# Peptides against a protein of PDB entry 6TME: the designs that were tried, part 116

Target 1, 324 residues: chain A of PDB entry 6TME
Amino acid sequence: NRLKRAYIALQAWKKAFYSDPFNTAANWVGPDVCSYKGVFCAPALDDPSVLVVAGIDLNHADIAGYLPPELGLLTDVALFHVNSNRFCGVIPKSLSKLTLMYEFDVSNNRFVGPFPTVALSWPSLKFLDIRYNDFEGKLPPEIFDKDLDAIFLNNNRFESTIPETIGKSTASVVTFAHNKFSGCIPKTIGQMKNLNEIVFIGNNLSGCLPNEIGSLNNVTVFDASSNGFVGSLPSTLSGLANVEQMDFSYNKFTGFVTDNICKLPKLSNFTFSYNFFNGEAQSCVPGSSQEKQFDDTSNCLQNRPNQKSAKECLPVVSRPVDCS
Target 2, 324 residues: chain A of PDB entry 6TME as posed
Amino acid sequence: NRLKRAYIALQAWKKAFYSDPFNTAANWVGPDVCSYKGVFCAPALDDPSVLVVAGIDLNHADIFGYLPPELGLLTDVALFHVNSNRFCGVIPKSLSKLTLMYEFDVSNNRFVGPFPTVALSWPSLKFLDIRYNDFEGKLPPEIFDKDLDAIFLNNNRFESTIPETIGKSTASVVTFAHNKFSGCIPKTIGQMKNLNEIVFIGNNLSGCLPNEIGSLNNVTVFDASSNGFVGSLPSTLSGLANVEQMDFSYNKFTGFVTDNICKLPKLSNFTFSYNFFNGEAQSCVPGSSQEKQFDDTSNCLQNRPNQKSAKECLPVVSRPVDCS

## One batch from the design tools (peptide; made by RFdiffusion4, then SolubleMPNN)

Design b2_p15_7_s2 (from b2_p15_7, 6 letters changed)
Fold by OpenDDE base, seed 3:
Structure b2_p15_7_s2 (fold): chain B 324 residues (1-324), chain A 15 residues (1-15)
Amino acid sequence: as target 1 above (324 residues)
Amino acid sequence: MKEELKKKVEEILSE
């Protein structure tokens, strides 16, 4: 019975393929769905004597098509990996029936529409990768209420602010890069207890960095480059005891880059180029350390090469934003 | 990769 439902779903999906360059679905014939390329069966959780479709892996198949609603019949699927294809349209709401969903990877496709809220309905979801698509609109706050290990949102069309619920996230990796997010980073960011890597690259984020970033003790990668951040770097950044890669380049930061930041114990790369910093500690100077790499290019630093002109600096440096 | 995924599925389902 379960395999019959899977057969209906998979045949509907095959019908929804516009192009299958590698003939991935060529063997998708007949009732033996467990023999289908990219289909993985396992004993059902509720009855080990029953074989069910538990996983889909169509990664890198270059398939063009869409996800039909009949995929909701794959109720035993825990792993759904279809990255690096040319699937288009929206994620079907019928996937809400896939209550065992554990890993959902639809990255590098042509999906459109709002955030796939069906992902929020999966109680056991641990991995969500929707990067490199055309998803748009607001990020639902509820995404961070999920017990996810990783959240990949980069290279989409998401806009509006980052939800304050971000502090509730248990994810170790979160990517916001290359979207249209705006506003400030929420102060609740400091509550992300499991965070190792966070990337904000290439958005429209602005305002001051929250002091609470310094509470991110497990962070190894913090990239806020290519935004509109202003003010001085928070002094609390000295608390980033495990940060290895830090990038604040291509913003509108001002003030002094302190010794406490540049002497972070595990810091390997610190890029603060293309800002309006008017001073730096000696420990921040490129070439001052063999163990650390710094880039101070295109700031308002005195006696450093490749800095902005006085004409460019004066209007910004003379009117520093107070983040206190 | 196929076998790895199968193992992973089995691991997840065995929990």
Scores: peptide ipSAE 0.042, ipTM 0.730, DockQ to the pose 0.038
Fold by OpenDDE base, seed 1:
Structure b2_p15_7_s2 (fold): chain B 324 residues (1-324), chain A 15 residues (1-15)
Amino acid sequence: as target 1 above (324 residues)
Amino acid sequence: MKEELKKKVEEILSE
């Protein structure tokens, strides 16, 4: 019965293919779904004597098509990996029936519409990758209430602010890059207890960086480049004991880049170029360390090469934003 | 139980 349902689902999906350049579904014929390319069976959890479709892997198949509602019949699927295809449309609500979903990767496709809220219905979800699509609208705050290990949202069309619930996230990796997020980074960010990597690149984020960023003791990668951030870098960034890669480039930061930041013990690369910094400590100067790489290009620094003109600097530097 | 399934599926997917 379970494999019969899977057969119906997979045949409906095959029918929903507009193009299958590698003939991935060529062997998707007959009731033996466990022999289908990209379909993986395992013993059911509730009955080890019964085989069920437990995983789908169609990564890099370049398949054009859509996800039909019949995919909701794949109720035993725990792994759904279909990245690097040309699937379009929306994620079917019928996937709410896939209660064992553990890893969901639909990255690098042509999906549209709002955030796929069906992902919030999966109680055991640990990995969510929806990057490189055309998802739009607001990010549901509830995404960060889930016990996810990784959240990949980059390269979409998400708008509005980053939810304050971000502090509740247990994820080690979160990407917001290349969306349309706006507003400030929530102060609750400092509560992300498991965070190793966070990327904000290429959004419309603004305001001052919250001091609470300095509480991210486990963060190894912090990239806030290509936004509209203003003010000085928080002095609390000295608390980033494990940061290796830090990027604040292409913002509107002002003030002085301090020793406490540039001397972070694990810091390997620190890019703060294309801002309006008017001073830096000697430890921040490119070439000052053999172990660290710095980029101070296109700021308002004195006696440094490749800086902005006085004409460009004066209007901004003379009107510093108070982040206190 | 869920972890067991995960391991099994991961093993299959790694082949």
Scores: peptide ipSAE 0.043, ipTM 0.741, DockQ to the pose 0.044
Fold by OpenDDE base, seed 4:
Parts: sequence; structure tokens; C-alpha cells
Structure b2_p15_7_s2 (fold): chain B 324 residues (1-324), chain A 15 residues (1-15)
Amino acid sequence: as target 1 above (324 residues)
Amino acid sequence: MKEELKKKVEEILSE
């Protein structure tokens, strides 16, 4: 009996709660699991006459606890949303049995350990949100082989390089922000054909930006701020025909910010502050357009306010990194 | 939110 298995799983989970401030699990009593708060039942795919637990929604419940291995008994779950809680520990490997998993949101919790590789075992996964946790170590390259619509990895402890497999991703939104990623952005990034939004904020990324970024024709948001990028902005950025928000602030970029970038047709905000740019086109000057906002603060620009001192600029500007 | 999720679950399971 599938509901009996679900009962065992849910009762084990209730026992794994350390705190339930809103008494979310107060009605988690008895065999009628479909009446449980945050538990959603639906007809089974293989037998419409059988009711199964198909979804969990415990978002914003502020529950403290862990995920017990018995959750692997919830084999019919397609939606697992438990964001904004205080769940700790690791994601159980037993969740590999949840072969119908479609959306997995464990964001804003206290999960630890390596990337939850169990997510790679789910053949139908479309949405993965593990942001605002304490996941650590390397990102498995296989994550980008998944047919995901969105990948939220931000605000974790991930380290090492971004996998070259990123170019295989079909995701429209990918966030790497506020991790410990290092190395260069892979050149394969230009192959992300469905990409709309990508965020690299607040990592240890370095090197030159790959020219292949200019192939991201559908990108509306590109944020590479707060990293260690060097060299000039690629001239191929003129290919970002749909970019609306672009941020390169808080890097070590040098060279000239060109008209081809600042005149992008959909560009609304372009922030390139806190770099070492030594020139900008007139179209890049803040206030030059009523439709576009620019920030050129804290560069090495002549005749602009709020720039770095010559003492700070000279060592960097005199030794430009050649990205060619 | 609960009803939306239920509908989404039903949609996913109907595919």
C-alpha cells in the first residue's frame, strides 16, 4: 500500500522535527496522510484509481529538523518544496527512489555536505533550488547534462571551477552567486541556447571573459560582479541583443568601455564600477541617456568624478592583461 | 499556494 509507505515516511519525518513553531505537523496523525498539512495527494500515474502522495509543500514553516532516510518511501512525490525552514544535515540518498521528482526546492535551509548527487538520479527533474544552504565541494559536471529549466546554486560553499559542461545546459536561469567558485568562465558558456539569466556575483572567478559570452542572444541578465576578472571586455558583447541588466562591477577589468556595449538595444542598466577602466565612450557616461543607467564609479577614467587615485591605477593600467 | 501546487501536481501527473 503506497499510502501506508507514505504514512511511515511522514511519521518518521515528524519524529525528525526538533521544532515546529507553526504547528505544521500538528494534524499529522493517523493513516489519512492526504489530510496532512503540506501533503498533497493525486491519482497515481500507473493506476488512476490509487491515490498517492504526489507533493510536499512545507515552504516558510520555520521547521527545525533533518530529512530521515524513510523519506525514500515517498516514491510518488513529484514536487518537494521545503524552502525557508531550518532543516539540517544531508539530503538522504534514499531519495533516489523518488523517480518522479520534477521540482526540488530545499532552498533557505541549513543543509550541509557535498552537492546532493541524488538530484542527478532523477530523470524528470526540471527545477532544482538548493540556494541559501551550506553545500560544499565541487559542482558535479553532470548537473548541466540534466534537462533543467532553472538551477539555483547561490549562497552556498561550492568551490573549484565551473564545469565545462555548462554549455550543455538548457536552463533559462542559472545562479552561481555567493559561492567560492574559481578559475575562468568556460568558453562553452556560449552554447547555452536557452539562457536568459546568469549570475556569477561574489565568487573567486578570474581570467578573461570568454568571447563566447557574445553568443548568448537570449540573455536578459548577465551579472559577473564581485570577482577577479581581468583584461578588456570582449568586443563580442555587442552580440547581447536582449541584455537588459549587465553588471561587471568589482573586478579588475582594464581598457576601454566601447559604444558597441553601451548602445546595446535593450540595455537598461550597465554597471562597470570598481574596476580599472581607463576610458569610456560618450554613450557609457552616466546621464548620457534618459533610458539607460550607467555607473562608472571608481575606475581610472579621466575627467570623471569618484575615480581611483593615480597611485592605485598606475600599477594595474600600466600592465594590461592581453586576452587575445 | 496550496491549490496552485495541487494543480501543478495534477498537471505533472497527467503528462
Scores: peptide ipSAE 0.043, ipTM 0.736, DockQ to the pose 0.038
Fold by OpenDDE base, seed 5:
Structure b2_p15_7_s2 (fold): chain B 324 residues (1-324), chain A 15 residues (1-15)
Amino acid sequence: as target 1 above (324 residues)
Amino acid sequence: MKEELKKKVEEILSE
């Protein structure tokens, strides 16, 4: 019965393929779905004597098509990996029936529509990768209430503020890069106890950086480049004891880049170029350390190469944003 | 890759 349902689902999916350049679904013929390329069977959890479709891996198949609602019949699927295809349309709501979903990777496709809220219905979801698609609209705050290890949202069309619930996230990696996120980074960010990597690159984020960023003790990568951030760097950034890669480039930051930031113990790369910083500690100067790489290009620094003109600097530097 | 996924699926389902 379960394999019959899987057969119906997989045949419906095959019919939904517009192009299969590698003939991935060429062997998707007959009732033996466990022999299908990219289909993986395992004993059912509720009945070990029954074989069920437990995983899909169609990564890098370059398949053009859509996800039909019949995929909801794959109720035993725990792993769904279909990255690097040309699937279009929306994620079917019928996937809510896949209650065992553990890893969902639809990255590098052509999916559209709002955030696939069906992902929120999966109680056991640990990995969510929807990057490199055309998802749009608001990010539901409930995404951060889930016990996810990784949340990849980058390279989409999301247009909202970052939910304050971000502080509830247990994810080690979160990517917001290359979306249309706006507003401030929530102060609750400092509560992300398991965070190792967070990337905000290329959004419309603005305001001051919250002081609470300095509470991210486990962060190794912090990239806030290519946004509209203003004000000075928080002094609390000296608390980033494990940060290795830090990028604040292409913002509107002002003030002084302090010694306490540039001397962070594990800092290997710190880029603060293309801002309006008007001073830096000697420890921040490129070439001052053999172990650390700095980029101070295109700021308002005195006696440094490749800086902005006084004409460009004066209007901004003379009107610093007070983040206090 | 195929075998790794299969193993992972089995591991997940065994938990």
Scores: peptide ipSAE 0.047, ipTM 0.743, DockQ to the pose 0.038

Design b2_p15_7_s3 (from b2_p15_7, 7 letters changed)
Fold by OpenDDE base, seed 3:
Structure b2_p15_7_s3 (fold): chain B 324 residues (1-324), chain A 15 residues (1-15)
Amino acid sequence: as target 1 above (324 residues)
Amino acid sequence: MKKELEEKVQEILSE
């Protein structure tokens, strides 16, 4: 019975393929769905004597098509990996029936529409990768209520602010890069207990960095480059005891880059180029350390090469934003 | 790849 439902779903999906360059679905014929390329069966959790479709892997198949609603019949699927295809349209709401969903990877496709809220209905979801698509609109706050290990949102069309609920996230890796997010980073960011890597690259984020960033003790990668951040770097950044890669380049930061930041114990690369910093500690100077790489290019620093002109600096440096 | 996924599925189902 379960395999019959899977057969209906998979045949409907095959019909939804516009192009299958590698003939991936060529063997998708007949009732033996467990023999289908990219389909993986396992004993059911509730009855080990029953074989069910538990996983799909169509990664890198270059398939053009869409996800039909009949995929909701794949109720035993825990792994759904279809990255690097040309699937279009929206994620079907019928996937809410896939209550065992554990890993959902639809990255590098042509999906459109709002955030796929069906992902929020999966109680056991641990991995969500929707990067490199055309998803748009607001990020639902509830995404961070999920017990996810990783959240990949980069290279989409998401807009509006980052939800305050971010502090509830248990994810080790979160990517916001290359979207249209705006506003400030929420102060609740400091509550992300398991965070190792966070990337904000290439958004429209602005305001001051929250002091609470300094509470992110497990962070190894912090990239806030290519935004509209202003003010001085928080002094609390000295608390980033495990940061290895830090990038604040291509913003509107001002003030002094302190010794406490540049002497972070595990810091390997610190890029603060293309800002309006008017001073830096000696420990921040490129070439001052063999163990650390710094880039101070295109700031308002005195006696450093490749800095902005006085004409460019004066209007910004003379009007520092007070983040206190 | 197939074997790896099968193993992963089994791991998930065994939890």
Scores: peptide ipSAE 0.040, ipTM 0.732, DockQ to the pose 0.038
Fold by OpenDDE base, seed 5:
Structure b2_p15_7_s3 (fold): chain B 324 residues (1-324), chain A 15 residues (1-15)
Amino acid sequence: as target 1 above (324 residues)
Amino acid sequence: MKKELEEKVQEILSE
């Protein structure tokens, strides 16, 4: 019965393929779905004597098509990996029936519509990758209530503020890069106890960086480049004891880049170029360390190469944003 | 890759 349902689902999916350049579904014929390329069977959890479709891996198949609602019949699927295809349309709501979903990777496709809220219905979801699609609208705050290890949202069309619930996230990696997120980074960010990597690159984020960023003790990568951030760097950034890669480039930051930031113990790369910083500690100067790489290009620094003109600097530097 | 997925599936299902 379960394999029959899987057969119906997979045949419906095959019919939903517009192009299969590698003939991935060429062997998707007959009732033996466990022999299908990219289909993986395992003993059912409730009945080990019954084989069920437990995983799909169609990564890098370059398949054009859509996800039909019949995929909801794949109720035993725990792994759904279909990255690097040309699937379009929306994620079907019928996938709510896939209650065992553990890893969901639809990255690098052509999916559209709002955030696939069906992902929020999966109680056991640990990995969510929807990056490199055309998802749009608001990010539901409930995403951060999920016990996810990784949340990949980058390279989409999301246009909202970052939910304050971000502080509840247990994810080690979160990517917001290359969306249309706006507003401030929530102060609750400092509560992300398991965070190792967070990337905000290329959004419309603005305001001051919250002081609470300095509470991210486990962060190794912090990239806030290519946004509209203003004010000075928080002094609390000296608390980033494990940061290795830090990028604040292409913002509107002002003030002084302090010694306490540039001397962070594990810092290997610190880019603060293309801002309006008007001073830096000697420890921040490119070439001052053999172990650390700095980029101070295109700021308002005195006696440094490749800086902005006084004409460009004066209007901004003379009107610093007070983040206090 | 296939083997890795199978192993992962088994791991998940064994938990």
Scores: peptide ipSAE 0.052, ipTM 0.754, DockQ to the pose 0.038
Fold by OpenDDE base, seed 1:
Structure b2_p15_7_s3 (fold): chain B 324 residues (1-324), chain A 15 residues (1-15)
Amino acid sequence: as target 1 above (324 residues)
Amino acid sequence: MKKELEEKVQEILSE
């Protein structure tokens, strides 16, 4: 019965293919779905004597098509990896029936519409990758209430603010890059207990960086480049004991880049170029360390090469934003 | 159930 349902689902999906350049579904014929290319079967969790479709892997198949509602019949699927295809449309609500979903990767496709809220219905979801699509609208706050190990949202059309619930996330990796997020980074960010990597690149984020960023003791990568952040870098960034890669470039930061930041013990690369910093400690100067790489290009620094003109600097530097 | 699911996932990923 379960394999019969899977057969119906997979045949409906094959019918929903507009193009299959590698003939991935060429062997998707007959009732033996476990022999289908990209279909993986395993013993059912509730009955080991029953074989079920447990995983789909169609990564890099360049398939054009859509996800039909019949995919909701794949109720035993725990892994759904279909990245690097040309699937379009929306994620079917019928996927709510896939209660065993553990990893969901639909990255690098042509999906549209709002955030696929069906992902929030999966109680066991640990990995969510929806990057490189055309998802739009607000990010549901509830995404960060999920016990996810990784959240990949980058390269979409998400807008509005980052939810304050971000502090509840247990994810080690979160990417917001290349969306349309606006507003401030929530102060609750410092509560992310397991965070190793966070990327905000290329959004419309603004305001001051919250001091609570300095509480991210396990973060190894912090990239806030290409936004509209203002004010000085928080002094609390000295608390980033494990940060290796830090990027604040292409913002509107002002003030002095301190020794406490540039002397972070694990810091390998620190980019703060294309801002309005008016001073830096000697430890921040490019070439000052053999172990660390710095970029101070296009700031308002004195006696440094490749800086902004006084005409560009004066209007901004003379009006410092107070982040206190 | 969680451990069993993780094992199943690992099995699938190993194929």
Scores: peptide ipSAE 0.029, ipTM 0.700, DockQ to the pose 0.045
Fold by OpenDDE base, seed 2:
Structure b2_p15_7_s3 (fold): chain B 324 residues (1-324), chain A 15 residues (1-15)
Amino acid sequence: as target 1 above (324 residues)
Amino acid sequence: MKKELEEKVQEILSE
């Protein structure tokens, strides 16, 4: 009996709660699991006459606890939304039995350990949100082989390099922000055909930006701020025909910011502050356009306000990194 | 929230 298995799973989960401030599980009593708050039933795919637990929504319940292995008995669950809680521990490997998983949101919790590789076992997964946790270690390359619409990884403890498999991703939105990623952005990034938004904010990324970024024709948001990038901005950035928001602030970029970048047709905000740029085109000057906002603060620009001192600039500007 | 999830579940299950 599928509902009996669900009952066992849900009762095990209730026992795994340390705190339920809103008494969300107060009605989790008796065999009628479809009446449980945050539990949603639907006709089974294989037999429409059978009712099964198809979704969980415990978003914003502030529940403290962990995910017990008995959750693997919820084999009919396609939607698992438990964001904005205080769940801790690891994602159970037993969730590999949830072969219908379509959307998995465990964001804004206290999960720890490596990347939850069980997510890679779900053949139909389209949405993965694991942001605002304490996941650590390497990002598995296989994540980008998944046919995901969005990949939210931000605000974790992920480290090592970004996998070269990133170019295989079909995701429209990818967030790496506020992790510990290091190394260069892979050249394969230019192969991300469906990419609209990519965010690298607040990592330990370094090296030159790959020229292949200019192949991201559909990107509307590109944020590489708060890293260790060096060299000049690639001239190929002139190919970003749809970019609206671009941020390169808080890096170690040098060279000249060109007209071809600042005149991008859909560019609304371009921030390149807190670098070592030694020149900019007139089209890049803040206030030069009514339609575009620029920030050139804290560079090595002549005749601009709020720039770095010559003492700070000279050692860096005199030794430009060649990205060729 | 309940209605939206039920609708989404039904959509997924109908595909």
Scores: peptide ipSAE 0.046, ipTM 0.744, DockQ to the pose 0.037

